Peptides against a protein of PDB entry 7Z53. Designs and how they scored, part 83

Target 1, 150 residues: chain A of PDB entry 7Z53
Amino acid sequence: PRIKNQADCIPFFRSCPACPGSNITIRNQINALTSFVDASMVYGSEEPLARNLRNMSNQLGLLAVNQRFQDNGRALLPFDNLHDDPCLLTNRSARIPCFLAGDTRSSEMPELTSMHTLLLREHNRLATELKSLNPRWDGERLYQEARKIV

## One batch from the design tools (peptide; made by RFdiffusion4, then SolubleMPNN)

Design b2_p21_3_s2 (from b2_p21_3, 11 letters changed)
Fold by OpenDDE base, seed 2:
Structure b2_p21_3_s2 (fold): chain B 150 residues (1-150), chain A 21 residues (1-21)
Amino acid sequence: as target 1 above (150 residues)
Amino acid sequence: LKLLEERLERQAAYLAELAAE
C-alpha cells in the first residue's frame, strides 16, 4: 500500500549511482558521508552545512548547540530548520523538530543522535581546551584543530 | 568503552523521553 498523504512522510533521497567496472544488477550508491573516520557525520561534508553546524556568534571554534533544551546542563544538537519538518509531522504531540547534524539521518536513528551529541560535546570540550592553551587562536583555527583531534 | 556505553545508553534514554513528550 502506498501512503497517500506524502506530506506526512519522512523524505528519503537517493544518491547518484556509482557503477563498478563490470555489469551489475544492483546499483551502488555514492556515499553521502565522505568518511566516518573524518567525522563528517558531525561536521558535515558540504561547506554550507558545515557553517550551519558551527557557532558563529563568537571566535571559540564551537559547534552550535540546542538553544531550547539541555541534558542536565549538557549540550544537545541544534534543531534543523525544515519547512516541512518530518519529525514534527510524525509526532504531532511531541513538537520536537529534527536535529541538525552532519548526517541527515541523525533524527531518524536515536543511536546516531546520541553519538553525534557526544561528539558535539567532545568537540566543544576540545575547542575550549585549545583556547585555553592557545589564547591567540581565532575561531577558525580552534574549530579546525579540534576537528582534527576528534 | 564502558563509560562510552553508559553515556550512550543515558543519552538514548533521554532523547527517547524527549521525543515521547
Scores: peptide ipSAE 0.021, ipTM 0.484, DockQ to the pose 0.026
Fold by OpenDDE base, seed 5:
Structure b2_p21_3_s2 (fold): chain B 150 residues (1-150), chain A 21 residues (1-21)
Amino acid sequence: as target 1 above (150 residues)
Amino acid sequence: LKLLEERLERQAAYLAELAAE
């Protein structure tokens, strides 16, 4: 059964191979993604952005998470620090900045925000698991290996 | 907080639709 309640579980969708029977020459795809996801949009395509998207406070290889808010205990994207933040300009009293992601449009499109959030959580999950399996790995190794898996 | 909640609701709705597929 599919995960339908975000309060209970975090749904993560991937395209996975499936080989019916013993026939390994024909590969079926379980297409769980409705659109192409560029992982560079999550990790950043440029080094300065990529560094800003990482949690540099430890050697756990994690991506940065929102420091002000959580989604029922789960991570949200960090806020950006734009001088002329368009999200702040839309409602000056609310004072909710744009989310920081590899794409500046993340706050404009809920689809992007959701996907980035899911992949953020997945990366951090993977990094945590990798740390458990490889306690001697530093943050850079954990980050890179988790990034490759995502 | 109200604006954030609104954004989160939109996210949740989208994710729910994906999960229903």
Scores: peptide ipSAE 0.021, ipTM 0.433, DockQ to the pose 0.029
Fold by OpenDDE base, seed 4:
Structure b2_p21_3_s2 (fold): chain B 150 residues (1-150), chain A 21 residues (1-21)
Amino acid sequence: as target 1 above (150 residues)
Amino acid sequence: LKLLEERLERQAAYLAELAAE
C-alpha cells in the first residue's frame, strides 16, 4: 500500500549521469547530491520514537548519541533496546545491538546507518550553534529549529 | 565489537564519499 505520510518514507538519490564524450558503455555518475534530503527518518515520525531519539538530559536540543562508543570523538547512533534484537540474533558473538533511529531499517544497511549518523551529527552541530547564537532558547526550540534547518 | 568495527568502516567510506562533493 501507499505510504500516506511522507515522513515514513526513506529518500533515495540516483546520481546524475556524467557525459564522458566517448562511446563507453559504463554509466559514469557525478559524485554530488543535488536532490533535497528528507531527514525525517532521523527524527522519527511518531512522537514516542521522536522522544526516544532526543537527548532529554539537558536543554540543548540534541539528539541522543551512543553512550558506549564514539568514532574518533564523533557521535554514533544510540543503541536500541529491543526484546528480540535482530542485530544481536544475526551475530550472537558480536553482541552489537541495532542502532536506534527514526527508521528501524537503519541498521539493516550500513549506508543508511551512515546517513543517519551524518545527519545526527549535523543536527547536534546545528543545535550547538543555535544555542550559541540564542542562549535563551530552550531545548525544544533548539531541537525544532535545528530540525527545520537539516 | 568486530561487527561494530565493520559497520564503522563502511560508515567511514560512505561518509567520505558524501563529503567528497
Scores: peptide ipSAE 0.015, ipTM 0.384, DockQ to the pose 0.026
Fold by OpenDDE base, seed 1:
Structure b2_p21_3_s2 (fold): chain B 150 residues (1-150), chain A 21 residues (1-21)
Amino acid sequence: as target 1 above (150 residues)
Amino acid sequence: LKLLEERLERQAAYLAELAAE
C-alpha cells in the first residue's frame, strides 16, 4: 500500500515510499527499505528517545503506550512532553499534545500516526509472544528480539 | 479528547482505505 494525502515525503512503507508531487526513485526506495528495516520511525534513532519510547516499568520488552487513552482497549502512542507542544498550540482549547514516536512527523499526519500505532501494537504483541516462548528472557532481550522481527 | 477523537477517526478512515487496496 501507499500512504496518500501526504504533506511531506514519507519513506514509511518498505515497498513504496511516497513524496507528494514526485516520483519514487530507486534511491528513495532503497533508503526507505533501509530505514524500514531498522524501524527507526518506531523505535527512534537516538538512544535517549529510544529509551523514552520503551516501557521501563517491567521486564517485558514493551514499548510505552498512552497512559491516558486507549482505542477500545487497544494501545495508542504515548504523549510527548514538550514545553512548546505544537499540537497544543494548534488547538489551545483541545489540550491534546503530540504523540511521542521515533519519527517526529507522527503527529503531523494521521496516516503516519496510524501506522506507528499499528507497529507499536505489533511490537508489543511480538514481545508478549516471545516472553511466552522464552520465559527467562529479560526485557532487553525481548525488546531487541521483537525489534529485529518488526 | 475531542481532538483525539477526530484524529482517531481520521486514522480509522485511512486504515480502511489501505485495507481496500
Scores: peptide ipSAE 0.022, ipTM 0.510, DockQ to the pose 0.026

Design b2_p21_3_s3 (from b2_p21_3, 13 letters changed)
Fold by OpenDDE base, seed 5:
Structure b2_p21_3_s3 (fold): chain B 150 residues (1-150), chain A 21 residues (1-21)
Amino acid sequence: as target 1 above (150 residues)
Amino acid sequence: SKLLEERLRRQAEYLAQLAAE
């Protein structure tokens, strides 16, 4: 386990109800992350950036994923499409573009990038599960509900 | 590029290590 000393842990529980249909009062609880994380780094603090981080090609409420690379079939952060990409300008020989994230620092620290990646995967997992539980929800609802859980 | 692949590989390894802990 990542956390060796459990005495330093603060209990935190988050869940979100899901209704599989109209006039359904019984809610299905979806387990969420059990740790406090500022998810603004994943979703972006500004609406234009937040929209750019989303997959707008469907109504699944998903975050955008890398279209060039995967991690053994798992999603990675998408690349940004900056004309003057600071990551490329810093080291032209590396030719590694910046990742598109809610925090510009995501490309500076592998640990931060990895955390972004994990939360990206978690969001998409949650959105997928919410879609199965609530087939009538559109992409916006799925995205927002998944965001609330993360 | 090789450097990009290496960076992604290192990220994947780091993620795998986190999952193993």
Scores: peptide ipSAE 0.056, ipTM 0.673, DockQ to the pose 0.025; fails the geometry check
Fold by OpenDDE base, seed 3:
Structure b2_p21_3_s3 (fold): chain B 150 residues (1-150), chain A 21 residues (1-21)
Amino acid sequence: as target 1 above (150 residues)
Amino acid sequence: SKLLEERLRRQAEYLAQLAAE
């Protein structure tokens, strides 16, 4: 996690109970990624995009996840719904759209897609923990606080 | 579905690589 504004820093203890076998190496890699990545790629740099990246069906402050597929029970990026989806145009017979991320190219770049996926999972994990610690926080508060920690 | 599976496979492989470091 990157904390740019030290004045507003809130201590937060992290765990990884959802990691298979409590694999700390995976957790450490996630932390390493969040420490130097520009989070704007995950959350969006514009309000309309940021809203589209969020799960607005509840007050859990979560980012939207793929509703059709999971990776061994773990979240994947949702599909985008572009009118002229370049992924659909690349292979019309496949009928599979691009993943929803800050850059449409992420669908063809596994490194970028993987990074987004990890950060998505981390955000949702943080939001879930924050909800447990602060049951009265609404979705907006949870989302913003998790975003600051990532 | 083949394209999706390929994308997911590539992503999973990269994630596994990161975890192994």
Scores: peptide ipSAE 0.048, ipTM 0.660, DockQ to the pose 0.025
Fold by OpenDDE base, seed 1:
Structure b2_p21_3_s3 (fold): chain B 150 residues (1-150), chain A 21 residues (1-21)
Amino acid sequence: as target 1 above (150 residues)
Amino acid sequence: SKLLEERLRRQAEYLAQLAAE
């Protein structure tokens, strides 16, 4: 999906990563996000968090998705598993836990959560396409290459 | 949870609005 709402985005610039030298150098031909966002909001800035945001059950390089709920078959952010969940503490009657994302603010407003959801879906889409184009890539390679494109 | 469903519905609606732009 194309992200046009830049009001909730943090400006971020990074150089285009070099392709691994394979015969398949189609990064520019793959539909990607046109907006410049700080990818750390999606992938996490710390390694432990980054690992928790990934689907480690396979070698597909995917980000973890919600296992309980979907949006008409499309992915949603996974729930965090906090002992003292601030989302639950602020509204005990709602009983809605925080979503797990690279940015701790992801659960504070629906707009930001939606932005993270879009980026989650885009990453997984890209990883899936990259797997199709490069069947021999492992999960780490797929994850990193998709992350670079997002 | 009905409240969770409402939160998710709001997200979906916002996402749909973004996709329409």
Scores: peptide ipSAE 0.053, ipTM 0.671, DockQ to the pose 0.025
Fold by OpenDDE base, seed 2:
Structure b2_p21_3_s3 (fold): chain B 150 residues (1-150), chain A 21 residues (1-21)
Amino acid sequence: as target 1 above (150 residues)
Amino acid sequence: SKLLEERLRRQAEYLAQLAAE
């Protein structure tokens, strides 16, 4: 998990395990961040889904956010646009669509949805910070670099 | 939708709990 472009100042680091010795059982962390998060549930494992999860209306490298609701000014997951929306089919009277995420289970429990929301916010925070540090980066670069850090 | 608001509220509460830990 490294930032590809070394020409730009990037103060974000991710876990980078190193085993200089054959008998070392504990990873040495070279970077500031020691945690590793599998964020496939946020970004999606398929390209079409990944594109749908992104905000493609600008060049800020952001993930898409809910356009109807916010959490006290903070972002929430966008709604999906499924033809056969299981959330709508389960409770037709409520008419609450499923949230769009890399994990199809995002709408099944608030805990999972909340985790996705946190990582969504973190990505957008990182992308925003990267934009301020690298004004010439386009949306694709910002998205990919933020994705590597998350 | 009241149910949607409830789900969003539950999500927000869970997030707040995580932040407090």
Scores: peptide ipSAE 0.043, ipTM 0.660, DockQ to the pose 0.024

Design b2_p21_3_s4 (from b2_p21_3, 13 letters changed)
Fold by OpenDDE base, seed 2:
Structure b2_p21_3_s4 (fold): chain B 150 residues (1-150), chain A 21 residues (1-21)
Amino acid sequence: as target 1 above (150 residues)
Amino acid sequence: LEELLERLKRQAEYLAKLAAE
C-alpha cells in the first residue's frame, strides 16, 4: 500500500539493495543519502521560534547563545523569557531560568539540554566554517546551509 | 555527551551556589 498524501509525509527512504555476483546471501546497500536528521528540536518548527533562536545581531548565520554565562569559553543555550518560568518556580533558590530551544523540554531533562548545547555549538561551528569558505554569503544563507548539514 | 552533561551539571551547581549567596 502506498500513501498518496505525500505532502504530509517525511521522506525516509531505504536504499536499493545490491548483490554482487551470484551471492545473494550478502546484501549490500547503495551508498547514497536519501534523508537527513530532523533537527527541529534545535532550530524550532515554527518561524517565530526559529527567529528567536537565531543571532540576528549580525550576518554570520549563528544561533543565539547565552549572553550571561559560558562553559569555559564555550557557548550555552540562551535563556527563555517566559511569563511563568517553571524553572524559576521549581527551584527558587537557584534562580536559573529555562533555556530557550526548539524543544520546550530542554530544561526539563539535562540530557536534552546537553544535546541541544552540542548541536548549538556544531551549528555555529559549521556556520563559521561556511563563512570562511564563502565570504559573500549573508546570514540567511549561512544559517540555512549549516542547518542542512547538521 | 556525557562529558558535556557533567560540565553542565557543574555549571548549574556553581550558579545555584552563587544565587544562594
Scores: peptide ipSAE 0.017, ipTM 0.446, DockQ to the pose 0.027
Fold by OpenDDE base, seed 3:
Order: C-alpha cells, then structure tokens, then sequence
Structure b2_p21_3_s4 (fold): chain B 150 residues (1-150), chain A 21 residues (1-21)
C-alpha cells in the first residue's frame, strides 16, 4: 500500500535493523514504511502543537490517542479541545468534536483523517517496537527515532 | 455518539482500502 497524497513524499528507501536477544551478529529488519514521507501533517510543524500531539503520561514516545473511542481495538486520533469547536457547531446533533492532528484540516476531509490515523498507528507501533529493542531509551528518544522511520 | 461511530466506521473502511494498496 502507498499513501495517495505524495505531494511532499521523497522516494527514499528506508529500513531499520534489529538484533534479537543478546547476539549482535544476528540482525532482523523492523517492519516499517519503505518510503520517506513528509509527516509534518501528523507530528505538527510547531513545537507547541507537536507536544500536544504526544502522550506525555509515560516515557514510551507515543502519540496521543483518542481516550473515548477505538476502531476495533485500534487507535483513533484524539479530540481537540477547542473553546468554540467548529465541528460541534457545524452539526449540533452529531456531537462530534474536531480531531487533533498536525494538520488543522484533519477533521474536514475523511481521507485526511484516515491517513493521519494510519500514520498515528504506525508511529505508535514503531515506538513500541523500538522500546522493546532499546528498553533504556526515554520517551524523547523513542519518539524521535520513530518519527524518523515514519 | 451514533453519528460519531458511523463516521469512524467510514474512516475505518477508507483505512482498510488504503492498507490494501
């Protein structure tokens, strides 16, 4: 599968090795995206927003996920906390707040929301894998390394 | 809540299509 929106994509092959156990001579590959993508829409381009998109409750380097809903056990984007939430105002009966993502348009187009959700899940998967491989890494290291792979 | 779930289902379907590519 490939991301259809490739306007800012760079055709660069990326793979990450892993060494199971204590034998450093045996290397496996970590499953990850094979192409580099400009994921600023996921992580945010501004530092305050980037921090708000992270799970700061632990040192696992994870992005924040929705605390109210899941998709068959899989993560969804967290809700934003806007004073005058335009998503709520658009359809008062629906009662759906805007999603929080690196792109403010995330709640406007389902395709963008879906893509952001996909990359959110991938980041958290990568961070989890990196934690398993490097248990002494802190949250910042895990977050940055996972971000580089995505 | 019901409307939200329906929207999320549509998004999940799109994700499934995207993941299949």
Amino acid sequence: as target 1 above (150 residues)
Amino acid sequence: LEELLERLKRQAEYLAKLAAE
Scores: peptide ipSAE 0.034, ipTM 0.557, DockQ to the pose 0.025; fails the geometry check
Fold by OpenDDE base, seed 1:
Structure b2_p21_3_s4 (fold): chain B 150 residues (1-150), chain A 21 residues (1-21)
Amino acid sequence: as target 1 above (150 residues)
Amino acid sequence: LEELLERLKRQAEYLAKLAAE
């Protein structure tokens, strides 16, 4: 449903802006983000981990990305910094550390790694769109709103 | 968004298959 009075609404990159007290209907439509998904595997369930997964160098509400590698210009998960990195120990030839994600299993299953990578990109895309729509939002607001949309 | 998540999961599976090759 389209909200008639949008004066107190928060513009989201959705079919309809979010208003305080408004009912957000869950739509299974690819061009309308109206639902919340438990994405703890992406954002982490513990606050220290969640902070480490964020890009704190700016006020854009972005998740941290890999600083060493990109995938054809697209973001990859950041590396963790483990003393005894099991990923390095498992495959000494590859010499690739474990990825840092909300789910520790991300580096154990390639499918999860790929999924978390895609969700990372989606979050950062959403945060970027939200910044465009809401230029005065700070990084915390952008991060939280993007997290809620994912 | 459930539909978006499903699409992303399908893409993840595709990427995983590519990585395994």
Scores: peptide ipSAE 0.017, ipTM 0.483, DockQ to the pose 0.036
Fold by OpenDDE base, seed 5:
Structure b2_p21_3_s4 (fold): chain B 150 residues (1-150), chain A 21 residues (1-21)
Amino acid sequence: as target 1 above (150 residues)
Amino acid sequence: LEELLERLKRQAEYLAKLAAE
């Protein structure tokens, strides 16, 4: 099983394949850190959105998390505050608003929502670890460094 | 990032299974 809508995938650029010796039929990975993730859909491409996606209540460099729900103690994406929330309008009984993410489509596809959730958790994990390693770093530094690592 | 990639793949697989049920 794969993600159905490939257009919503975050692009991954990993190590290029290599062929050892003269045998070009064998494929191996180059042992180098050449992987890249475009996480713009997680952090937001616009500064106002990016700020709204951050936890501004402290100097920990964290992304904002859902304040109502958790997944077995793990963070979920925060809810958006749309006046005419299409997610609420779609299912009146569920009362689940759209998620706030760097991509407005985050609530349209479970795969996208899940991916954003994972990257949210990874960012916050990295920021937490960086804070432990660098106690003097402020929230902006932690946020930016974690973002660069992701 | 390889670990992250694998996590995403596993999650995608899980979601696909859920969608099929």
Scores: peptide ipSAE 0.015, ipTM 0.413, DockQ to the pose 0.030

Design b2_p21_4_s1 (from b2_p21_4, 10 letters changed)
Fold by OpenDDE base, seed 5:
Structure b2_p21_4_s1 (fold): chain B 150 residues (1-150), chain A 21 residues (1-21)
Amino acid sequence: as target 1 above (150 residues)
Amino acid sequence: TRKELWEADMEKNGVVYQPYL
């Protein structure tokens, strides 16, 4: 597919391989995900969006998850509520809205969808652990601390 | 088809195939 506006391109980098020692046949993947992933894709770059991406129904500091579907008990991205939802318009029979994420293109590229989903799960995992470790922290503290770790 | 099998598996797990733009 041709991208007309290159200014809208997201730099997506693959983690670099590393071959420790003299054995160059063994490829180790350097975890560069956090270094190259813009957290704004998960958390939103704007405050209104960031709030919409949070679960505000409790003080657990969680990101919002899909309320209709789960992946064998695991979280999926929440649906957006667009007036003219392009995902709904593209496939009228499926009735599946676009996902809500920090990046509006999350529903255009499966790679982004997967990444956002994983990071959503990781955030919620971290927030849950932080709550266990720090039971006195409120939802805001849990959210922010988990966000910093991700 | 392979796709149909995958979709069926996803549906079984409570995941709906997401149409992309």
Scores: peptide ipSAE 0.006, ipTM 0.278, DockQ to the pose 0.030
Fold by OpenDDE base, seed 1:
Structure b2_p21_4_s1 (fold): chain B 150 residues (1-150), chain A 21 residues (1-21)
Amino acid sequence: as target 1 above (150 residues)
Amino acid sequence: TRKELWEADMEKNGVVYQPYL
């Protein structure tokens, strides 16, 4: 937050002053900004992609998961369906396609793949818990509320 | 083969294959 009267405020983070009356709110906001996870990498920045990343077979508000593989019973990212799949082209013998995620780089960097997988699991966990707490919510509401929390 | 190595790695890491419906 920009405080106009910087003379009465104490420097808190970088050039951002914090006034005594709102220190907690300012700190929480700064912490939220510094720890902000851009969830667009998980949910997609475009509506068509976002829809393709969702499980539309039920009203549970879940993200789509891999239908071929699981990690000790836990979810993995779904595969994409690209005509010229770079993952297939890189290793023709393995014949494993690229993962579908909000970030197209998800299959290029194993670290991103891991993070997307974790956040996928977290979303689905949250949606499941929200369904338990709010049994009358439909899939759209569950999806949106879980997305807001992630 | 690379496929066999990949499958072995997946098994080692606990990735279980399930066929698509």
Scores: peptide ipSAE 0.014, ipTM 0.333, DockQ to the pose 0.035; fails the geometry check
Fold by OpenDDE base, seed 2:
Structure b2_p21_4_s1 (fold): chain B 150 residues (1-150), chain A 21 residues (1-21)
Amino acid sequence: as target 1 above (150 residues)
Amino acid sequence: TRKELWEADMEKNGVVYQPYL
């Protein structure tokens, strides 16, 4: 069935056709991106959460990283500060809290944790490169531009 | 203990503990 409410549609659009003059049998398309990945699971869908996911200690436009652990020098997700932290309750001896991400399920599914970690690293990589290219950009600009690219 | 097993696994996977700054 055709979706009637276009406001709820995912913005996938068709590219324009491109055919060689003599080749009418094969229809090619112009390479174009008409949609992007919704990265709300990484950045948060609400402003308070989004701010908590950012590194606000500098003007580098970075997402916050774990301050206790690294993976061979690579960043891990920061820990959350939940009062009733289910991760702490699950394994009381380990005393490892849940990760903080845009998706609250990040610590419940290792696959999500991995993806969020990779996207965290990618954002910070992009922000770092953007800073080198645009040294006068502040942290907000770097963060927003990196977010758009991800 | 479960903690020791977890720590060993993290070490094997290259997770390095750092104190909070």
Scores: peptide ipSAE 0.012, ipTM 0.311, DockQ to the pose 0.031
Fold by OpenDDE base, seed 4:
Structure b2_p21_4_s1 (fold): chain B 150 residues (1-150), chain A 21 residues (1-21)
Amino acid sequence: as target 1 above (150 residues)
Amino acid sequence: TRKELWEADMEKNGVVYQPYL
C-alpha cells in the first residue's frame, strides 16, 4: 500500500543509466559517488540534527563529543537522548545508549560507528588547526570550513 | 603572543590539541 504521509518515507533514488551505445540489456548506472567516504553522514542532513551534533558551548566549531567516555583520550560519539532508546532496550545489561550521529544508523552497524568516530575526530582536528591558523574565526566559520575540507 | 592566547583559549574550553581529537 502507498504511504500517504510522505514524512514517513525514506527517499530512495535510482542512479541515472549509463548508455554505452551497446545493445546490452544489462543496465549500467552512473556512479554518483565522487568520494570513497561521504562525510555528510557525520554532519546530518537536517539542520536541527546538524545543530545538535555540534558543540555549542564554545566558538571552536567542534562537533559534540561523548562526555562520559573517551578512547585513550580520543573522542567518541556523543550519546543521544531518545525516549525509547533501542540500544538500551536491545541490551539492557550493557547500558549503552545509542550514539548521536548524522546517520541514524550509526548505532546499528559498528562500521558506521567507527567511521563516524573517525570523521568526528578529523573534523575536530581540522577545526582546531583552523582555529590556530585563524584565531579570529568564530565557531560557525570554523565549523563550515572544517566541514568543507572533510 | 598569538600562540599563548590560543593555548589559553584551548585550555579554557577544555580542548586538548591532539591528532584526531
Scores: peptide ipSAE 0.019, ipTM 0.323, DockQ to the pose 0.034; fails the geometry check

Design b2_p21_4_s2 (from b2_p21_4, 10 letters changed)
Fold by OpenDDE base, seed 3:
Structure b2_p21_4_s2 (fold): chain B 150 residues (1-150), chain A 21 residues (1-21)
Amino acid sequence: as target 1 above (150 residues)
Amino acid sequence: TREELWQADMEKNGVEYQPYL
C-alpha cells in the first residue's frame, strides 16, 4: 500500500516513500524501482509510440511482448521494425533486431533492457489482475489503470 | 496473504472491485 506520511520517510513523490518499519509489499518494491525511473521509458512519451507498445489484438490492456522469444515462459520486449535496424547491422550473424521500448536506448544499455523487461512484466501482471477485479473494464481502462499503478 | 495485500492496495488506490458474477 502507498505510504502517505513523509515526515519520517525519504520522499518519492511519484511512488511510495521509503519508510523504515513500514509495511513492505510487492507493490512498494515495484514503486521503489519506478521512483528512480521515468515511466515514459516504458510507455513512451508520445501517443504514437505508446500505441505501438500496446497489444491491440485484444481488450486486455496489455503491453506488446516478443513473439519469437521468452525467458522460461516470461515475457521479453518486442522487436522493433526498423528499415535499417542498427542492431542487425552491428552483428549480422546474431540476427537479433533492436527492442521496441519507450526509450530508444533500450537496446544500447543492458541495464535499460532489464528494467524495461521487468516493468513490462509488471504492467501485464497488473492489467491481468485488474481484469479479474473489474471484468467489465475495456482494454483502454485496464491499460490506463495499470499504467497509473506502475 | 498476497491476495489480502493486493486487495488493500487496490482499496487504497481507489480501484473498484467487481468480481465475476
Scores: peptide ipSAE 0.006, ipTM 0.356, DockQ to the pose 0.022
Fold by OpenDDE base, seed 4:
Order: structure tokens, then C-alpha cells, then sequence
Structure b2_p21_4_s2 (fold): chain B 150 residues (1-150), chain A 21 residues (1-21)
């Protein structure tokens, strides 16, 4: 049966093909994860998710960071609050929930987790610098300007 | 002060100036 509700699906996208020769029957795929960074994975492509990824407790235009853990003082992705958290279910002993990111696959692929973390830090750095340069900008302006730069 | 609150917030949020080092 065809699933009609897209909310019931986990989206997967096919990478771009690379065909070096005319007689090649098998396509090579571009590794988009390592070749190109899409910042939309960090910010979220949907507005509700994008809002959840932001630190809304202040007007600094920051992305939300993990409140429980840091990486030697550096920010980590915030945890999600999934009802049936697959990360918790997969490894019961670790008790580490899935990360909240713009791409729902962030916790499934270490590459995504690391890149999201780096770009989170970069965004927050940029937003902080922009705040210093433009102290009268509100959180929305800071967020959007930093987002455009990333 | 405003600056003190801002700095405290930055520290709490783990904002670093050089995130790649």
C-alpha cells in the first residue's frame, strides 16, 4: 500500500550522478555529505523545526545548544525529545538521546552530527560577532544574517 | 550590567570565537 501521509515517511534523497564515460552502465554518486555542505541541514527546511533549533530564550540569534554536555567548553547539538527515541532504543546502556538538527538523519550518521556541530558553532560565532558589530540588532536579525553567511 | 549578562549568556551557550581550533 502506498503511504499517503508524508509525515509517516523518512525522506531519502538520491545524490547527483557522476558518469565519467559513455559505456558506463553503473552510475557513481557524488558524496554530497563530504563534497558540499548544505546549511539547510543545520537550520531546518521547515519553519517549525527551524524555530525549535533556535535559542529563543534571548535575542542573540543563536542556535540552541546542548544544555547537558559540552565538548571541552564547545557547543554540542541539543537533544531532541522524541517519544520513541531510536537512539535510546538502539543503545540502552548509553542513554544518549538523538540530537535535534535540521536533518532528522543527524543522529544516524556521524558525518552529519559532526558537520551540524561545526556549523552550529560557526553560526553562533557569527551571530555573536554580528551582535558585537551591531549591538542594536535583535535576535531575528542576528539569526538571519548569520544564516546567510553560513 | 547588560554586558555582564551577555557574557554570562555566551559562556552558558558555549559560544567560542574560534570553533575550529
Amino acid sequence: as target 1 above (150 residues)
Amino acid sequence: TREELWQADMEKNGVEYQPYL
Scores: peptide ipSAE 0.016, ipTM 0.395, DockQ to the pose 0.039
Fold by OpenDDE base, seed 5:
Structure b2_p21_4_s2 (fold): chain B 150 residues (1-150), chain A 21 residues (1-21)
Amino acid sequence: as target 1 above (150 residues)
Amino acid sequence: TREELWQADMEKNGVEYQPYL
């Protein structure tokens, strides 16, 4: 959406306590973006959904990613498991279910899908970096700290 | 089936540790 009155815009940036060798400009842009965008779209606003969005198979604090498909080696959102999956119903031949994200509309708008994908990748990148910097952190700590940065 | 394929993906609930760019 276009903001008509730019005079009312206040830039907010989230802190990045761990940016080893990172491009701070890019990080600031991401932080600004996530300050404007509800991060609950990525992490889920409810605990059951949040758990489903996480990789619970290890202690790396990662969000779950698609195991079947990648974007040239890069992560994609995992599929959802809806009983009446609207994505499957829309195109029966493609047989591609809706993506799982914090916002149920993530698969309805490619813009949201892209944004969530980027933020998924960023979270996992951050969690990876945090693990490198803090080897003693468990998966919960890594997940939460990465979430705070995003 | 298609359901079995993506269900397996869901059951894995993530991927092995690797950098995500």
Scores: peptide ipSAE 0.021, ipTM 0.390, DockQ to the pose 0.165; fails the geometry check
Fold by OpenDDE base, seed 1:
Structure b2_p21_4_s2 (fold): chain B 150 residues (1-150), chain A 21 residues (1-21)
Amino acid sequence: as target 1 above (150 residues)
Amino acid sequence: TREELWQADMEKNGVEYQPYL
């Protein structure tokens, strides 16, 4: 759902992050980004949304990426499918829907879109590195461990 | 349509399509 009344306050909720045994240097670098944006807004605070943000076609623990567009070979956010898509309504000629992320504001502010894109790429990078370090981990564990680090 | 595009992306990612409001 999208925030309809922007004059109202928006609550923010996140689970307590825990990354025992993780590389502290990696965590510190990620925290520089997540100090501005709550990481729960990237993954989705509700389980149905969180599942829709994942790539479930393999056991790599990746977040879903746009299948139509890339940024010079790099990942972009997947499209959303809102009933009343404000991105389509505001520019009929572009015919580009809003992006999907954990934060419903992802396409309302270019700054959020950019940050969510960066964090998407970072998660997938981390999941890839974790797979290299732990080849026996399945997709669920890779996803969860990467999420804990972010 | 936007729904078709979204569905196609989700199918490629192995995620079951459902509308998000």
Scores: peptide ipSAE 0.013, ipTM 0.344, DockQ to the pose 0.400

